# Designs tried in a protein design run: peptides against a protein of PDB entry 9IZ0. Part 258

Target 1, 345 residues: chain A of PDB entry 9IZ0
Amino acid sequence: ITCLGSNGHTYKQLVKGGNDDLRQDAVMEQVFEQVNGFLRSYRKTSQRNLSMRTYKVIPLALKTGVIEWVQDTIPLGEYLDSAHKVYHPKEWSLSTCRKLIAEKQMEDLETRLKVYDLVCRHYRPVFRHFFLESYADPVQWFTTQTNYARSTAVASVLGHVLGLGDRHGQNILIDKTSGEVIHIDLGIAFEQGKKLPVPECVPFRLTRDVVDGMGITGVEGVFRRCMEFTLETLRREEDSLLSVLEVLRYDPLFSWLISPLRRMKKQKMQLENFNQPESGNITTDASRDPKIQRNNVSGESEAERAILKVRQKLSSTLSVEASVGELIRIAQDPSYLALMFCGWS

## One batch from the design tools (peptide; made by RFdiffusion4, then SolubleMPNN)

Design b2_p24_5_s4 (from b2_p24_5, 11 letters changed)
Fold by OpenDDE base, seed 3:
Structure b2_p24_5_s4 (fold): chain B 345 residues (1-345), chain A 24 residues (1-24)
Amino acid sequence: as target 1 above (345 residues)
Amino acid sequence: DELEELKKLLTPTLAEELYEIKKE
């Protein structure tokens, strides 16, 4: 839909109708705008124009909202699948790699590591080509690659601190003009993704293709330094950030619990990504599962746990450099990546 | 070597399928 703004400008907007509660996304975008305020106020982050790229989300009703149409973007996963076919036509398809990981998903870690290594040998990184294809001018190439590494660093710190889940290649857009990343579908926050049937094991997405886009230095240089400056800013603004999150504790529109419907949708999407044949009629006979004592973990108890977990992640017990070093290590650890539905790209 | 590695991890049929994809 195209809407005329009160300023006389026309805005392209996506009206999303469906089972998605956009209230979670709208709240997370508001948190990012507050964090962007902190990043603009602190010299080390301001001098580098560090920000989380945001998009406008207006929830209209339960399961309905208006999203700003992010122009000139492509999903990371769409680019990678296309580019991989061009640059490595003799390697395995993305579907073949997914099938292999899925077939061994119930095996031990040793077997899953062997399958992950095998997939990695037959599906090489290509994301460096995005910058080489899109930016013929060396200055634009360097600028956009730098913007990518900076925006990925900010998103990685925020993803870890706020416990953003489901950060797969379809939920990460690349801006074709700036090289910046834009995270979409923010409906899993505060480590709720760890409660999924396939738990999120990494603090943020730092797969081989995400690293290949950073150029010859990989994670070393711009990315690491920008993570450090971002985390240093968030540690300084801990009380301010926690105060923003405490407002959300009392927001009746914000859910600290993953809805059963959202859990089932994310579970289904994880299974579909594995190309598991639909085992027949999952009849929604969810009516008959007995009164297993749902420990009524009140939404309030989960909010308190979430805020405590944010505070723990902002702890100054380790240096910024040590904390960032450990996060980068964990995010690249094959023992975690081998457990993901798509840890190889 | 590679086919035998695949056969250790996978069913013989799937190992052969994946090995043939690399030859194309």
Scores: peptide ipSAE 0.135, ipTM 0.828, DockQ to the pose 0.029
Fold by OpenDDE base, seed 4:
Structure b2_p24_5_s4 (fold): chain B 345 residues (1-345), chain A 24 residues (1-24)
Amino acid sequence: as target 1 above (345 residues)
Amino acid sequence: DELEELKKLLTPTLAEELYEIKKE
């Protein structure tokens, strides 16, 4: 839809309906706005204009709402699929790589590492070309690549701390003007990604293409330093951040658990992408809306556990540098990436 | 070498298919 704003400007908006709980997105965007306040108040982050890019979500009902249309964006995965065909036309397709990883998903780690290495050799990074194609001016190129590395660093720290899941290339938008990342579909948070059919085992997405977009310094430049400054800010503002999350504990519309429906939808999407024959016992008796007996007791215990995990991630037991170093190491470790649905790009 | 590596990891038919894609 197109709406006329009170300022006389027209805004495009996407109406989403269906089974997706837009309240999760709206709540996470509110958390990001509060965190952006902390990032603006701290000198080291403010001087670098560090922020999580946000988008407006207006929930109209439990499963329906209006999302701001982010102009001049592209999904990372859409760009990577198109660019890979242009720059590496003789390499394997994304579908072929997915099929191979899927066929070996039940094998041992050694076999999965060999398949991951094989896929990596036949699907090379291309994301550096986004900046080279889009920006003929060297100053604009450097500025947008810097903005990309900065925004990715903020999103990586926040994604780890808040346990954001489902960070695939379709849920990460690139702003074509600024080079900044915009994370969408925020309904898998507080480590609920570990409950997916393919469990998430990395703290954030730092795949080869995500790193290739950072240019010649990779992670060892703007990205690492901006992660450190972001984590330092969040540790300083721990009590403020925890207070924001405690407000969510009492929001009856917020779910600390992945919905069974969302889990099933993700499972179905995985099966469809793999052409695996439906093992026939998924009776999609979609007709019985299981009365979601939200046992209030289970939700409260999961909220407490989620907040405790956030506090643990903000602990000062390790230096900021050591903590960021370990996060970057784990996020790039082939032993974790080989276990992911799409760890190679 | 690469086709033998593929044949160790994959079915012979899938290994051959994937090896041909690289030759084109």
Scores: peptide ipSAE 0.137, ipTM 0.828, DockQ to the pose 0.029
Fold by OpenDDE base, seed 1:
Structure b2_p24_5_s4 (fold): chain B 345 residues (1-345), chain A 24 residues (1-24)
Amino acid sequence: as target 1 above (345 residues)
Amino acid sequence: DELEELKKLLTPTLAEELYEIKKE
């Protein structure tokens, strides 16, 4: 829809309706605004204009709201699918790669690694071309690629710390003007992505295409340094960040757990993307939710456990450099990427 | 042989289909 603002300007708005609580997105955007305050206050991050790109979310009801339409953006996955067809027309389709990964999803790690390597050889990175195509001026090219690496670094640290899940190519937008990343659909947080039908095994998305967009230096350039400065800022502001999260314990509308409905919706979307014929005997035996014995080992609330995990991720036990080095290693490890829904691109 | 590698990981039919895509 188009809305007239109080300033007399018209804004394109997306009305989101469904089973997804927009309150989750609105709360996470508020957390990002607070983090952007910390990034502006700290010299090392402020000098680099480091920020998490945000969008306005207005919850109208539990399941409905208005989100700001991010103008001049493209989903990363939409660009990559289009560009891959142009630059590598003789390679396998995205659907073929998805089918192969799905067919071997229940196999051992060794088999899944062989299939992941095979897919990687037949689906090469193309995201470098986004910057080469979009910016004829070398200064604009360098600036936008730098902004991409910076914004990806902030989003990677913050995504790890807050345990953001469901970071597929349709939930990551690229701003065509700045080269910055915008993360959307924030309803899977605090490591609830590990409870998806395909569990998330990486701290953030750092696939071959995400790295290809960083240019010749890959992760060892602007990206690593901006991750380090972002993590240093979040460690410095740990008490402030934890205080923001403690307020959410008392928000009766905030869910620290993935809803069964969201889990089922993601399961269905994953299956539909595999072109598996409706074998009508998906007995949604909702009764065989494997009793993951919630080891009620600590009588702690799910909110307390989530906040404790955030504190643990901000621990100064390892240096910033060592912590970032380990995060980058894990996020690029084929043994984790081979387990993902789309770890090759 | 790439086709033999595909046949070790995949069904023979799917291995042949995927090997042909690379030759076009």
Scores: peptide ipSAE 0.160, ipTM 0.839, DockQ to the pose 0.029
Fold by OpenDDE base, seed 5:
Structure b2_p24_5_s4 (fold): chain B 345 residues (1-345), chain A 24 residues (1-24)
Amino acid sequence: as target 1 above (345 residues)
Amino acid sequence: DELEELKKLLTPTLAEELYEIKKE
């Protein structure tokens, strides 16, 4: 829909309907606004304007709401698919790479690593071109690439701490004006991504294209330092962050568990991206909707477990530098990326 | 040989198809 604001500007709004839990998105956006408060209060983060980019979510019903359409954005995956065709026209298609990873998904780690390496050699990073194409002014280019690295660092730390899942290229928007990342579809949080049909094994998305967008220094520049400052801020504000999450523990509308329906939808989307459209009418007899009694008792125990996991991730047992170093290592480790649905890009 | 590497991981037909895509 298009809304006319009181300021005379027209705003595009996305009305989401169906199976998407927009209440989870709205709750996670509220957590991000609180975290942005902490980032603004701490000198090391405020001096760098570190923030998680937020968007307005207005839940209208359990599965329906209005999402602010972030103007001047593009999905990372849409840019990468388009740019890869331009810069590497002789390399394999994204669909071919997906097919190969899928065909070997049940094989051992050694076989999956060989297929991942093969895909990586035939699908090279292109995301650096986003900044080179979009910004003719070297100062604007450098500023925008810096903003990208900063926003990606904040989103990576916060995404790890909150256990954000489903961080594929369609759920990460790039702001064409600022170069900042905007994470959308926040309904997979608190490590529920590990319950997906293809479990998420990385703490955040740090694929080769995500790194290529950071420029020549990759992760060893602005990104690592901004991750360190973000984690230092979150450790300092641990009690404040946990207090925000405790409010959500008692929200009867917040689901600490992935909806079985959402899990099935993600399973179908993962499988349909592997099957070419053979016109087979798989009449999935929708009649056996198991009345999964929402045992309310399971929600409190999962909330407590989620909060405990957040506390564990904020532990000062390791230095900030050591913790960030390990997160960056794991997020780029081929042994984890080879297990992902799309770990190569 | 890249084709021999592909044939070790993939079916011979798929290995040949993927190797031809790179030659064009």
Scores: peptide ipSAE 0.146, ipTM 0.832, DockQ to the pose 0.029

Design b2_p24_6_s1 (from b2_p24_6, 9 letters changed)
Fold by OpenDDE base, seed 5:
Structure b2_p24_6_s1 (fold): chain B 345 residues (1-345), chain A 24 residues (1-24)
Amino acid sequence: as target 1 above (345 residues)
Amino acid sequence: DEFEKLLEAVREARGEAAAEALRE
């Protein structure tokens, strides 16, 4: 839908219908706004304008709502597929890489690592070209690449702490004006990504293309330092963050568990993405809702476990630098990336 | 017409402040 704002500007809005619970997205956006408050209050983060980019989510019903269409954005995965075809036309297609990884999904780690390495050699990073193409002015180039590294650092820490899942290239938008990342489809949180058919084993997305966008310093520049400052802020505000999550514990509308329906939909999409070429909006008419009795009793225990995991991730047992160092190591470890649906890009 | 219907649906589902935030 296109709306005319009170300011005379036209805004595109996505009306999302079907089986996706937009309430989870709206709640996660509220958590991000609270965290953005903490980031603005802390000198080390405020001086760098560190924030999680948010978008407006208005849930209308259990499975329907309006999502702000973030203007001047592109999905990371869309840019990467397009750019890879331009810069590496002799390399493998994304579909070929996906197929090879999928064919080895049930094999041992050694076999999966060999296939992952093979895919990596035939699908090289290109995301640095986003900044080189989009920003002819060196100051704009440097500024936007810096904003990207900063925004990715914030999103990486928050994604780890809140256990955000489903962080594939279509769920990460790039702002073409600022270079910042916008995370969308937030309905998989609190480590529920580990319950997906392909379990998420990385703390956040730090694939070769995500790193290539940081420029020549990769993770060792702005990114690492901004992760450290973000984690330091979240550790400082631990009690405030946990208090926000405790309010959600008592929200009867918030689901701390991935819905069986969403799990089945993601399973189907993963299976269909192995078998079908690029064809448009699959309106899957999943009209047969099996009356799965939501045992309400399981929700509180899952909320408590989720909050305890957040507390554990905010633990000061290790230094900020050591904690960030370990997160960066794990997020780039081929032994984890080879297990992912798309760990090479 | 479609936008006013959406505003009405937002107003009904989330109250006036959510409808205002959709007009901005």
Scores: peptide ipSAE 0.000, ipTM 0.307, DockQ to the pose 0.019
Fold by OpenDDE base, seed 3:
Structure b2_p24_6_s1 (fold): chain B 345 residues (1-345), chain A 24 residues (1-24)
Amino acid sequence: as target 1 above (345 residues)
Amino acid sequence: DEFEKLLEAVREARGEAAAEALRE
């Protein structure tokens, strides 16, 4: 829908209907707004304008709502697929890489690592070209690349702490004006992504293309330092953050469990990317909406476990620098990336 | 016509303040 604002400007809005529970997305955006309050209050984060980019979500019903359409954005995965065809036209297609990784999903780690390394040699990073192409002015280039590294650092810390899953290239938008990342489809939180058929084994997305966008310094520049400042802020505001999450524990609109429909949709998207459409009419009779007997007891136990895991991730047992160093190491470890659906890009 | 219907649906579901926030 296109709306004319009171200011005479036209705003595009996305109306979602049918299968997506936008209430989870709206609640996660509220958590990010509170975290952005903490980031603005601390000198080290405020001086760098560190924030999680948010978007307005207005849930109208269980499966319908209005989402702010963020103008001048592109999905990271859409840019990378297009750019890879331009810059590396002799390398393997994304579909070939996906197929080879898929064919080896049930094999041992050693075999999966060999296939991952082979795919990486035939599919090179290209995301640096986004900044080089989009910004002819060197100051604008440097500013937008810096904003990208800062925004990715904040999103990476929050993604780890809140256990945001399904952080594939289609769920990350790039703002073409600022270079900032915008995380969309927030319906998987608190490590629920580990319960998917292809579990997310990394704390956040830090693939070769995500790093290539940071430029010559890679992770050791702005990114690492901004992760450290973000984690330092969240550790200081631990009780404030946990209090926000406790309100969420009692929110009857928030689901601490993946909806069976969202799980099936994500399973289907994962499987449809592996199987060419053999026209097998699996008439999954979707007509029986299983009455979500919210076993309140199971949801409350999962909420308590989720809050406990957030507290554990905010623990001061390791220094901020050591904790960030370990997170960056794990997020780039080929042994975890080889297990992902698309860990090479 | 479609926007006024959406504004009415937001007003009915979330109140006037949510409908105003959709006009801004």
Scores: peptide ipSAE 0.000, ipTM 0.259, DockQ to the pose 0.018
Fold by OpenDDE base, seed 1:
Structure b2_p24_6_s1 (fold): chain B 345 residues (1-345), chain A 24 residues (1-24)
Amino acid sequence: as target 1 above (345 residues)
Amino acid sequence: DEFEKLLEAVREARGEAAAEALRE
């Protein structure tokens, strides 16, 4: 829908109906706003305008809501597929790469690494071109690339700490004006991505294209430093963050577990992406809502485990630099990326 | 008409403050 605001501006909004529980997304956006408060209060993060980009989510019912349409954005995956065809027209298609990875999904790590390396040689990074194409002015180019690296750093730390899953290229938007990343579809949190048919083994998305967008310094520039400052802020505000999460423990609208329906939907999408080109027709198979008896006892134990895991990720046992260094290492490790649905781009 | 129906649905589901936040 397009709404006319009280200010006379038109706002495009996505009315989402069907099987998606927008309450999870709305709650995660509230957590991000609280974290943005911490980032604004801390000098090292405030001086860099570090924030998680948020969007308004208004859940209307259990399965219906309004999502702010983030204007002037493009999905990272959409840009990368288009740009790869332009800059590397002789390389493999995304569908060919997906097929080869899929055909080896049940094989050993050594075989999967060989296929991943082969795919990487035939599908080179292109995301640097987003900034070069979109920003002709050198100052705008540098500013937007810096904003990208900053926002990606915040999202990477926060995504790790909160255990955000399903961070594929369609769930990461790029703001064409600022260069900032916007994470969408937040319904897989607290490491529930490890329960997907293809388990998520990386702390956040730091694929070759995600790094290519950071420019010549890659992860060793603005990105690493902004991860460090973000993690330092979250460690400082640990009790405040945990208090926010404890409120969610008692929110009857929040689910600490991936719904079986959402798991099945993601499973189906992963299987369908092997056979058909990305026609974005979300076939809402409206069929059998299994009456998931919410065993309240299971929800509380999972909330406690989730909060404990957040606390463990904020532990000062390692320095900020060592912790960030390890996260960056793991996120780029071919042994983990080769296990992902799309770890090469 | 569609927006007012949406506001009413938000008001009913989430209260007046949530409906007002949709107008902003």
Scores: peptide ipSAE 0.000, ipTM 0.281, DockQ to the pose 0.018
Fold by OpenDDE base, seed 4:
Structure b2_p24_6_s1 (fold): chain B 345 residues (1-345), chain A 24 residues (1-24)
Amino acid sequence: as target 1 above (345 residues)
Amino acid sequence: DEFEKLLEAVREARGEAAAEALRE
């Protein structure tokens, strides 16, 4: 829809209808706004204008809402698919890469690493070209690439701390004006991504293309330092952040668990994206009513475990530099990326 | 108008203040 604001400007808005509960997105956006408050209050982060880019989410009904249409954005995955065809027209298609990874999904780590390396050799990073194409002026290029590295650093720390899942290239928008990243579809948080059919093994998305967008320094310099300042801020504001999350413990509308429906929808979308033939032996033996003992693991017990994990991630046992160094290492480790749905780009 | 229908749906689901926040 297009809305006319009180200011006389027209705003596009996305009306999302269907099975997606926008309440989780709205809650996560509220958490991000609180974190943005902490980032504005701390000198090291405020001097760099560090923020998580947010978008307005207005949940209307249980499964319907309005999302702010972030103008001048493109999904990272859409840009990368298009750019790979332009810059590397002789390399493998995204569909070929996906197929090869999927065909080896049930194999051992050594086999999966060999296929991942093969895919990486036939699908090279291109995301640096986004900045080179979009910004002919060197000052704009440098500014937007810096904004990208900064926003990616904030999103990486927050994504790790809050355990954001489903960070695929369609759930990360790039602002074509600022170069900032905008994370969308926030319905998988608190490490529920580990419960996906393809478990998320990385703390945040730091694939080769995500790094290529940072320019010649890669993860070194702006990105690393901004991660350090963000984590330092969150450690200082630990009690404030935990207090915000404790409010969610008592929100009857907030789900600390991935819904079975969301899990199945994500599974189906993953299978469709792999063009895997329906293994017809999902006998919907609908007749085995698993007495899922609803172990009423009370939503409260899951919330408590989630908050405890957030506290553990904010622990000062390691220095900020050591913690960030380890997170960057794990996020780039081929042994984890080879296990991901799309770890090569 | 699709926008007025949306405002009405917002008003019904979230109250007048939420509908006003869509007009801003």
Scores: peptide ipSAE 0.000, ipTM 0.279, DockQ to the pose 0.018

